# Designs tried in a protein design run: peptides against a protein of PDB entry 6TME. Part 84

Target 1, 324 residues: chain A of PDB entry 6TME
Amino acid sequence: NRLKRAYIALQAWKKAFYSDPFNTAANWVGPDVCSYKGVFCAPALDDPSVLVVAGIDLNHADIAGYLPPELGLLTDVALFHVNSNRFCGVIPKSLSKLTLMYEFDVSNNRFVGPFPTVALSWPSLKFLDIRYNDFEGKLPPEIFDKDLDAIFLNNNRFESTIPETIGKSTASVVTFAHNKFSGCIPKTIGQMKNLNEIVFIGNNLSGCLPNEIGSLNNVTVFDASSNGFVGSLPSTLSGLANVEQMDFSYNKFTGFVTDNICKLPKLSNFTFSYNFFNGEAQSCVPGSSQEKQFDDTSNCLQNRPNQKSAKECLPVVSRPVDCS
Target 2, 324 residues: chain A of PDB entry 6TME as posed
Amino acid sequence: NRLKRAYIALQAWKKAFYSDPFNTAANWVGPDVCSYKGVFCAPALDDPSVLVVAGIDLNHADIFGYLPPELGLLTDVALFHVNSNRFCGVIPKSLSKLTLMYEFDVSNNRFVGPFPTVALSWPSLKFLDIRYNDFEGKLPPEIFDKDLDAIFLNNNRFESTIPETIGKSTASVVTFAHNKFSGCIPKTIGQMKNLNEIVFIGNNLSGCLPNEIGSLNNVTVFDASSNGFVGSLPSTLSGLANVEQMDFSYNKFTGFVTDNICKLPKLSNFTFSYNFFNGEAQSCVPGSSQEKQFDDTSNCLQNRPNQKSAKECLPVVSRPVDCS

## One batch from the design tools (peptide; made by RFdiffusion4, then SolubleMPNN)

Design b2_p13_6_s3 (from b2_p13_6, 7 letters changed)
Fold by OpenDDE base, seed 4:
Structure b2_p13_6_s3 (fold): chain B 324 residues (1-324), chain A 13 residues (1-13)
Amino acid sequence: as target 1 above (324 residues)
Amino acid sequence: MPSFELPSYEPVK
């Protein structure tokens, strides 16, 4: 009996709660699991006459506890949303039995350990949100081989390089922000045909930006701020026909910010502050457009306010990195 | 197939 298995799983989970400040699991009593707060039942996909637990929504419950292995008994769950809790420990490998997993949101918790590789075992997964946790180690390259719509990885402890497989991703949104990723952005990034938003904020990424970024025709948000990028901005960025928000601030970029970037047709906000740019086109000057907002603060620009001193600029500007 | 609304992205907490 599927509901009996669900009962075992949910009771094991209730037992794994250390704190339930809103008494969310107070009604988790008895065999009628479909009446449990945050538990959603639906007809089974293989037999519409059978009622199964199809979803969990415990978002914003502030529950402290862990995920017990018995959760693997919830084999009919397609939606697992437990964000904004205080769950700790690791994601159980037993969740590999949840073969219908479609949306998995464990964001804003206290999870630790390596990337939850169990997520790679779910063939139908479309939404993965593991942001605001303490996941660590390398990102498995296989994550980008999956047909995900959204991948939220930000605010974790991931390290090492971004996998070259990123170009295979069909995701519209990918976030890497506030991790410890290092190395270059892979050239394969330009192959992300469905990409709308990508965020690299606050990592240890370095090197030159790949020219292939200019192939991201559907991107509306591109944020590479707070990294160690060097060299000039690629001229191919003129290909970002749909970019609205672009941020390259807090890097080590040099060279000239060109008209072809600042005149992008959909560009609303372009921040390139806190770099070592030594020139900008008139179209890039803050206040030059009523439709676009620019920030050129703390560069090596002439005749602009709030720029770096010559003493700070000279050592960097005199040693431009050739990205060719 | 049942679905929930996708959460909004917050870059900084």
Scores: peptide ipSAE 0.031, ipTM 0.724, DockQ to the pose 0.409
Fold by OpenDDE base, seed 2:
Structure b2_p13_6_s3 (fold): chain B 324 residues (1-324), chain A 13 residues (1-13)
Amino acid sequence: as target 1 above (324 residues)
Amino acid sequence: MPSFELPSYEPVK
């Protein structure tokens, strides 16, 4: 009996709660699991005459506890939303039995350990949100082989390089922000055909930006701020026909910010502050347009306010990194 | 089967 298995799982989970401030699980009593708060039942996909637990929504419940292995008995669950809680520990490997998993949101919790590789076992997964946790170690390359619509990884402890498999991703939104990723952005990034938003904020990324970024025709948001990028901006960035928000601030970029970049047709905000740029086109100057906002603060620009001193600029500007 | 809305990206939560 599927509902009996669900009862065992849900009672084990209730027992794993350390705190339930809103008494969310107060009605989690008796065999009628479909009446439980945050538990959603639907007809089974294989037999419409059988009622099964198809979804969990415990978002914003502030529950402290852990995910017990008995959750693997919820084999009919396709939607698992438990964001904004205080769940700790690791994602149970027993969740590999949830072969219908479609949306998995464990964001804003206290999960630890390596990337939850159980997410890679779900063949139909379309949405993965693990942001605002304490996941650590390397990002598995296989994450980008999955047909995901969105990948939220930001605000964790991930390390190592961005996998080259990123070019295989069909995701419209990918966030790497506020981790410890290092190395270069892979050249394969230009193969991300469905990409709308990509965020690299606040990592240890370095090297030159790949020219292949200019192939991202559908990108509306590109944020590479707060990293260690060097060299000039690629001339191919003039190909970003749909970019609206672009941020390169807080890097080590050098060279000239060109007219072709600042005149991008959909560009609304372009921030290139806190770098070592030694020139900019007139179209890049803050206040030059009413439709576009620019920030050129703290560069090596002549005749501009709030620039770095010659002492700070000369050692970097005199030794430009060749990205060719 | 129920469906939930997908969240958009926010830089700070």
Scores: peptide ipSAE 0.027, ipTM 0.705, DockQ to the pose 0.338
Fold by OpenDDE base, seed 5:
Structure b2_p13_6_s3 (fold): chain B 324 residues (1-324), chain A 13 residues (1-13)
Amino acid sequence: as target 1 above (324 residues)
Amino acid sequence: MPSFELPSYEPVK
């Protein structure tokens, strides 16, 4: 039966624990898996008379171990939350059998290897959190074909370009931060109509920002800091009617920071420090507004404090990148 | 289907 399979899986997992500091699995004894700490049972969707393991929540258990292939026997699991542990190794391919997977959170662990493509096999997946691991390699383009509400990829070792399929994403939150992504932001980004928050912090992204960013009407957070972006800020950024937090700091941007950007109606924080901007509108000056916070530090602005030297500015400012 | 509330974004360190 289903609970017997769950028992086999959970006992195999317990055996795969190297350390359980909080004795989370101490009560993982006997056939009554529904009594196990962090194991949640519910009536099966296909047969309400049958009790099944529907969820796992081991968040913050600090468990060291790995995920054994026997976890594939947990075929009724829809919620798998194991963040803030010390699980290592790879995500088992056997998890493809968990066809009801809805929320998958393995964040803040020690997982390694390529992107867990098994996540792409789950037809009903809505939440994917794999941040704060050691996943590496390319991001599969197919991730954005999934009807995900949130995609957390930050603090990994992902490389290569951001897939152009990003424009197909229906996610409200997407994080790329602190990876090794390179290349340009795809122009298709403007098609992310449900996007509220997107974070690119601390990658190797380069080139000009696509004009299509200005189509992200629902964006409240846009952070592209700590990359290699060049050129001027797109004038189309004036279309970000709902942006509250915007960060372009620590790039190689040039040109003029316009009034149309700094007067965005919902803008509360705009950081454009550590670039090569050679001018800003008065509305962009820190302290010019009580409602908005600006940081123009370490640019090439005249008559502003804490700017780069002429020696640092001249070579860059005199050779602006044309993004047209 | 299980329901979830989207967790708030945690600032990236």
Scores: peptide ipSAE 0.026, ipTM 0.712, DockQ to the pose 0.552
Fold by OpenDDE base, seed 3:
Structure b2_p13_6_s3 (fold): chain B 324 residues (1-324), chain A 13 residues (1-13)
Amino acid sequence: as target 1 above (324 residues)
Amino acid sequence: MPSFELPSYEPVK
């Protein structure tokens, strides 16, 4: 019965393929769905004597098509990996029936529409990768209420502010890069207890960096480059005891880059180029360390190469934003 | 249940 439902779903999906360059679905014939390429069966959790479709792996298949609603019949699927295809349309709401969903990777496709809220319905979801699509609109605050290990949102069309619920996230990796997010980074960011990597690259984020960033003790990668951030770097960044990669380039930061930041014990790369910093500690100077790489290019620093002109600097440096 | 390796994180830089 369960495999029969899977057969119906998989045959409907095969019919939804416009192109299968590698003939991945060529063997998708007959009732033995467990023999289908990219289909993985396992004993059911509720009855080990019953074989069910537990996983789909069609990664890198370059399949063009869409996800039909019949995929909702794959009720035993816990792993759904279909990255690097050419699937289009929306994520079907019928996938809400896949209550065992654990890993959902639809990255590098042509999906459109709002955030796939069906992902919020999966109680056991641990991995969500929707990057490199055309998802748009607001990010649902509820995404951060889920116990996810990783949240990949980068390279989409998401807009609006980052939800304050971000502080509830247990994710180790979160990517916001290359969207249209705006507003400030929420102060609640410091509550992300498991955060290792966070990437904000290439958004429309603005305002001062919250002091609470300094509470991210486990962060190894913090990239806020290519935004509209202003003010000085928070002094609390000295608390980033495990940061290895830090990038604040291509913003509107001002003030002095301190020793407390540049001497962070695990810091390997610190890029603060293309800002309006008017001073830096000696420990921040590129070439000052063999173990650390710094880039101070295109700031308002005195006696440093490749800096902005006085004409470019004066209007900004003379009007520093007070973030206190 | 079968398990797959999580995709490696590639920094967007």
Scores: peptide ipSAE 0.029, ipTM 0.711, DockQ to the pose 0.504

Design b2_p13_6_s4 (from b2_p13_6, 7 letters changed)
Fold by OpenDDE base, seed 2:
Structure b2_p13_6_s4 (fold): chain B 324 residues (1-324), chain A 13 residues (1-13)
Amino acid sequence: as target 1 above (324 residues)
Amino acid sequence: MFSLELPSYEPVK
């Protein structure tokens, strides 16, 4: 019975292919779905004597098509990996029936529409990769209530603010890069217990950096480049004991870059170029350390090469944003 | 045999 449902689903999906350049589904013929290329069977969790479709791996198949609603018949699938294809349309709501979903990778496709809220219905989901698509609208706050190890959202069309629920996330890696997120980073960010890497690159984020960033003791990568952030760097950044890569480039930051930031014990690369900083400690100067790389290009620094003109600096530096 | 994918920040090619 379960394999018959899988056969119906997989044949409906094959019919939904517009192009299969590598003939990946060429052997998708007959009732023996466990022999299908990219289909993996395992004993069912509820009955080890029953064989079920437990996984799909169609990564890098360059298949053009869509996900038909009949995929909701694959009720035993825990692993769904279909990255690097040309699938279009929306993620079917019928996938809510896949209650064992553990890893969901639809990255590098042509999916459109709002955030796939069906992912929020999966109680056991640990890995979510939806990057490199055309998903749009607001990010649901409930995504950070999920017990996810990683959240990949980069290279989409997401808008609105980052939810305050971010502080509830247990994820080690979160990517917001290359979207249209706006507003401030929530102060609740400091409550992220397991965060190792967070990337905000290339959004419309603004305001002051929250002081609570300094509570991220396990963060190794913090990239806030290519946004609209203002004010001084928080003095609490001296608390980032494990940060290795830090990027604040291409913002509107002002003030002085301090020794306490540039002397962070694990810091390997610190980029603060393309801002309006008007001073830096000697420890922040490029070439001051053999173990650390710094970039201070295109700021308002005195006696440094490749700085902004006085005409560009004066209007901004003379009106510093108070973040207090 | 199905291989689990590990979380990675590496760009998708």
Scores: peptide ipSAE 0.029, ipTM 0.722, DockQ to the pose 0.298
Fold by OpenDDE base, seed 4:
Structure b2_p13_6_s4 (fold): chain B 324 residues (1-324), chain A 13 residues (1-13)
Amino acid sequence: as target 1 above (324 residues)
Amino acid sequence: MFSLELPSYEPVK
């Protein structure tokens, strides 16, 4: 039966614990898996008379261990939340059998290896959180073909370029922050119709910002800080009608910060510090608005405090990158 | 979908 399979899986998992400081699995004894702490049962979708393990919540349990392949026996699990533990190793390929997976949160652990491609096998996946791990290598393009609401990838070791398939994503929130992504932001980004928040912080991204960013009408948070972006800010950024938080700090941007950007109707915070901007509109000046906060620190602006020296500015400002 | 309400979202640190 399904609960017997769940028992085998959960006992294998308990055996895979190296440390359980809160004794979370202390009651993981006997066949009544539905009484196990952090195990949630529900009627099966295919037979309401059958009780199945539908969810796991071990968030904040500080458990050290690994995920054994026997977890693939939890075939009825739709919710798998194990964040803020010390689980190590790889995500088992046997989890491909969990065809009902809806929310998968393994964030804030010690997982290693490539992107867990098993997540791509789950047809109903809506939430993917793998942030704060040691996942490495390329992001598979197919991740953005999934009908995900949220994709959290930040604080990993992902490398290579952001896939052009990003434009197919239906996600409202996507985080790339604190990885090793390189190359340009794909022009297809403007096709992300449901995007509210996107974070690129602390990567090796470069090139010009694509004009298509201005098509992101629903974006409230756009953070591209701490990268290697060059050129001027796209004039199309005036299309970000709902942006509240915008950060371009710690890049190599040049040119003029325009009124059309600083006067965005919902803009509350715009940080463009630590670049090579050589001019700004009056509407961009810190303190020019009571409703908006600006930071223009460490640019090449005239008559502004805390700017770069002429010696630092001249080599960059005199060689503007044409993004046209 | 199962009628399970589990906390799914934590803010980005």
Scores: peptide ipSAE 0.031, ipTM 0.733, DockQ to the pose 0.424
Fold by OpenDDE base, seed 1:
Structure b2_p13_6_s4 (fold): chain B 324 residues (1-324), chain A 13 residues (1-13)
Amino acid sequence: as target 1 above (324 residues)
Amino acid sequence: MFSLELPSYEPVK
């Protein structure tokens, strides 16, 4: 009888398609939902003799439509991958019935509205990908209280501050890029014990970088480019023993870029261009290493090419922001 | 967790 509910849900969804360019749902006919393209069945966890719809994969189908509330009948779905479509509207609250949800990928669609709080209701969720949509408003602090492995939020319309609960996150990858986040990076960031990659690109973040960033020992990628950060780089960044890619470009940073940052043992690329740095160590100079790439373009550095004019530098460099 | 062979998450663009 679970497959009958799945049939109702999938037929309702097919009716919610405005366009199916690849005829993905062409075989979505009849009660045998397990034969449907992009529908995957497996034995139920509670009864291995019962076949259930356990996964949906409609990635790259270019389907235009919406998610109807009848999708809440897919109660056995653990994997929901519908990226790279043209689905619009909101994520149905009825998806709260999908208590086995493990991976939820609705990325690269046309979803709108606030953060899909239904994702917070899924107790077993490990992967949340909502990037490349039109989600707006505040990020719920509770997202970081969940035992997620990956959180993809980039390329949306999220606003407000980054929640202080970020330090509770167990995620290895978190993306904030290309939103409207504002305020400071929370000091609690240093508590993200499993963090490998964090991306803040292209927000309205400001203030000083917290010293606690230096506690992110497992970070391989740290990108804070294209924001409004001020002050000097924290000396504690010398603690980023595994950082490979680091980008602070397109900010308002000042001060001296130190040897202890540029000599990080795993650092392969460090971009600090388009700031107001007034000095750099010799180890930070582009071309100083064969193993490391640096970009110091458009700072206030002396005796370096492609720097800002004294007229542009003087007003900023003469008024350093104290981050102490 | 179901033993489903679905494509893994795509890398960050």
Scores: peptide ipSAE 0.031, ipTM 0.733, DockQ to the pose 0.351
Fold by OpenDDE base, seed 3:
Structure b2_p13_6_s4 (fold): chain B 324 residues (1-324), chain A 13 residues (1-13)
Amino acid sequence: as target 1 above (324 residues)
Amino acid sequence: MFSLELPSYEPVK
């Protein structure tokens, strides 16, 4: 009996709660699991006459606890939303039995350990949100082989390089922000056909920006701020015909910020502050446009306010990194 | 600009 298995799972989970400040699981009593708060039943896909637990929604419940292995008995769950709780530990490997998983949101919790590779086992997964946790280690390259609409990885402890497989991603939104990613952005990034928004904020990324970024014709948001990028901005950035928000601030970029970048047709905000740029086109000057906002603060620009001292600039500007 | 903040998700249908 599928509902009996669900009952076992849900009772095991209730037992795994350390705190339920809103008494969300107060009615989790008895065999009628479909009446449980945050539990949603639907007709089974294989047999419409059978009622099964198809969804869990415990968003914003502030529940402290862990995910017990018995959750693997919820084999009919397609929607699992438990964001904004205080769940800790690891994502159970037993969840591999949830072969119908479509949306998995464990964001804003206290999960630890490596990337939850069990998520990669779900053939129908469309939405994965693991942001605002303490996941660590390498990002598995296989994540980008999944047909995900969005990949939210931000605010974790992920390390190592961004996988070259990123170019295979069909996601429209990808967030790497606030991790410990290092190395270069893969050149394969230009192959991300559906990409609209990508953020790299606050990592340890370095090297030159790949020229292939300019192939991201559908990108509206590109944020590479707060990293260790070097060299000049790629001239191919002139290809970002739809970019609206662009941020390169808090890096080690050098060279000249060109008209071809600042005159991008959809550009509304371009922040390139806190770098070592030694020149900018007139179109890049803050206040030069009513339609565009620019920030050139703390560069090596001549005759601009709030720039770095010559002492700070000269050692970097005199040794430009050749990205060619 | 894309918000990195946690979005509000709709309840499971």
Scores: peptide ipSAE 0.024, ipTM 0.696, DockQ to the pose 0.057

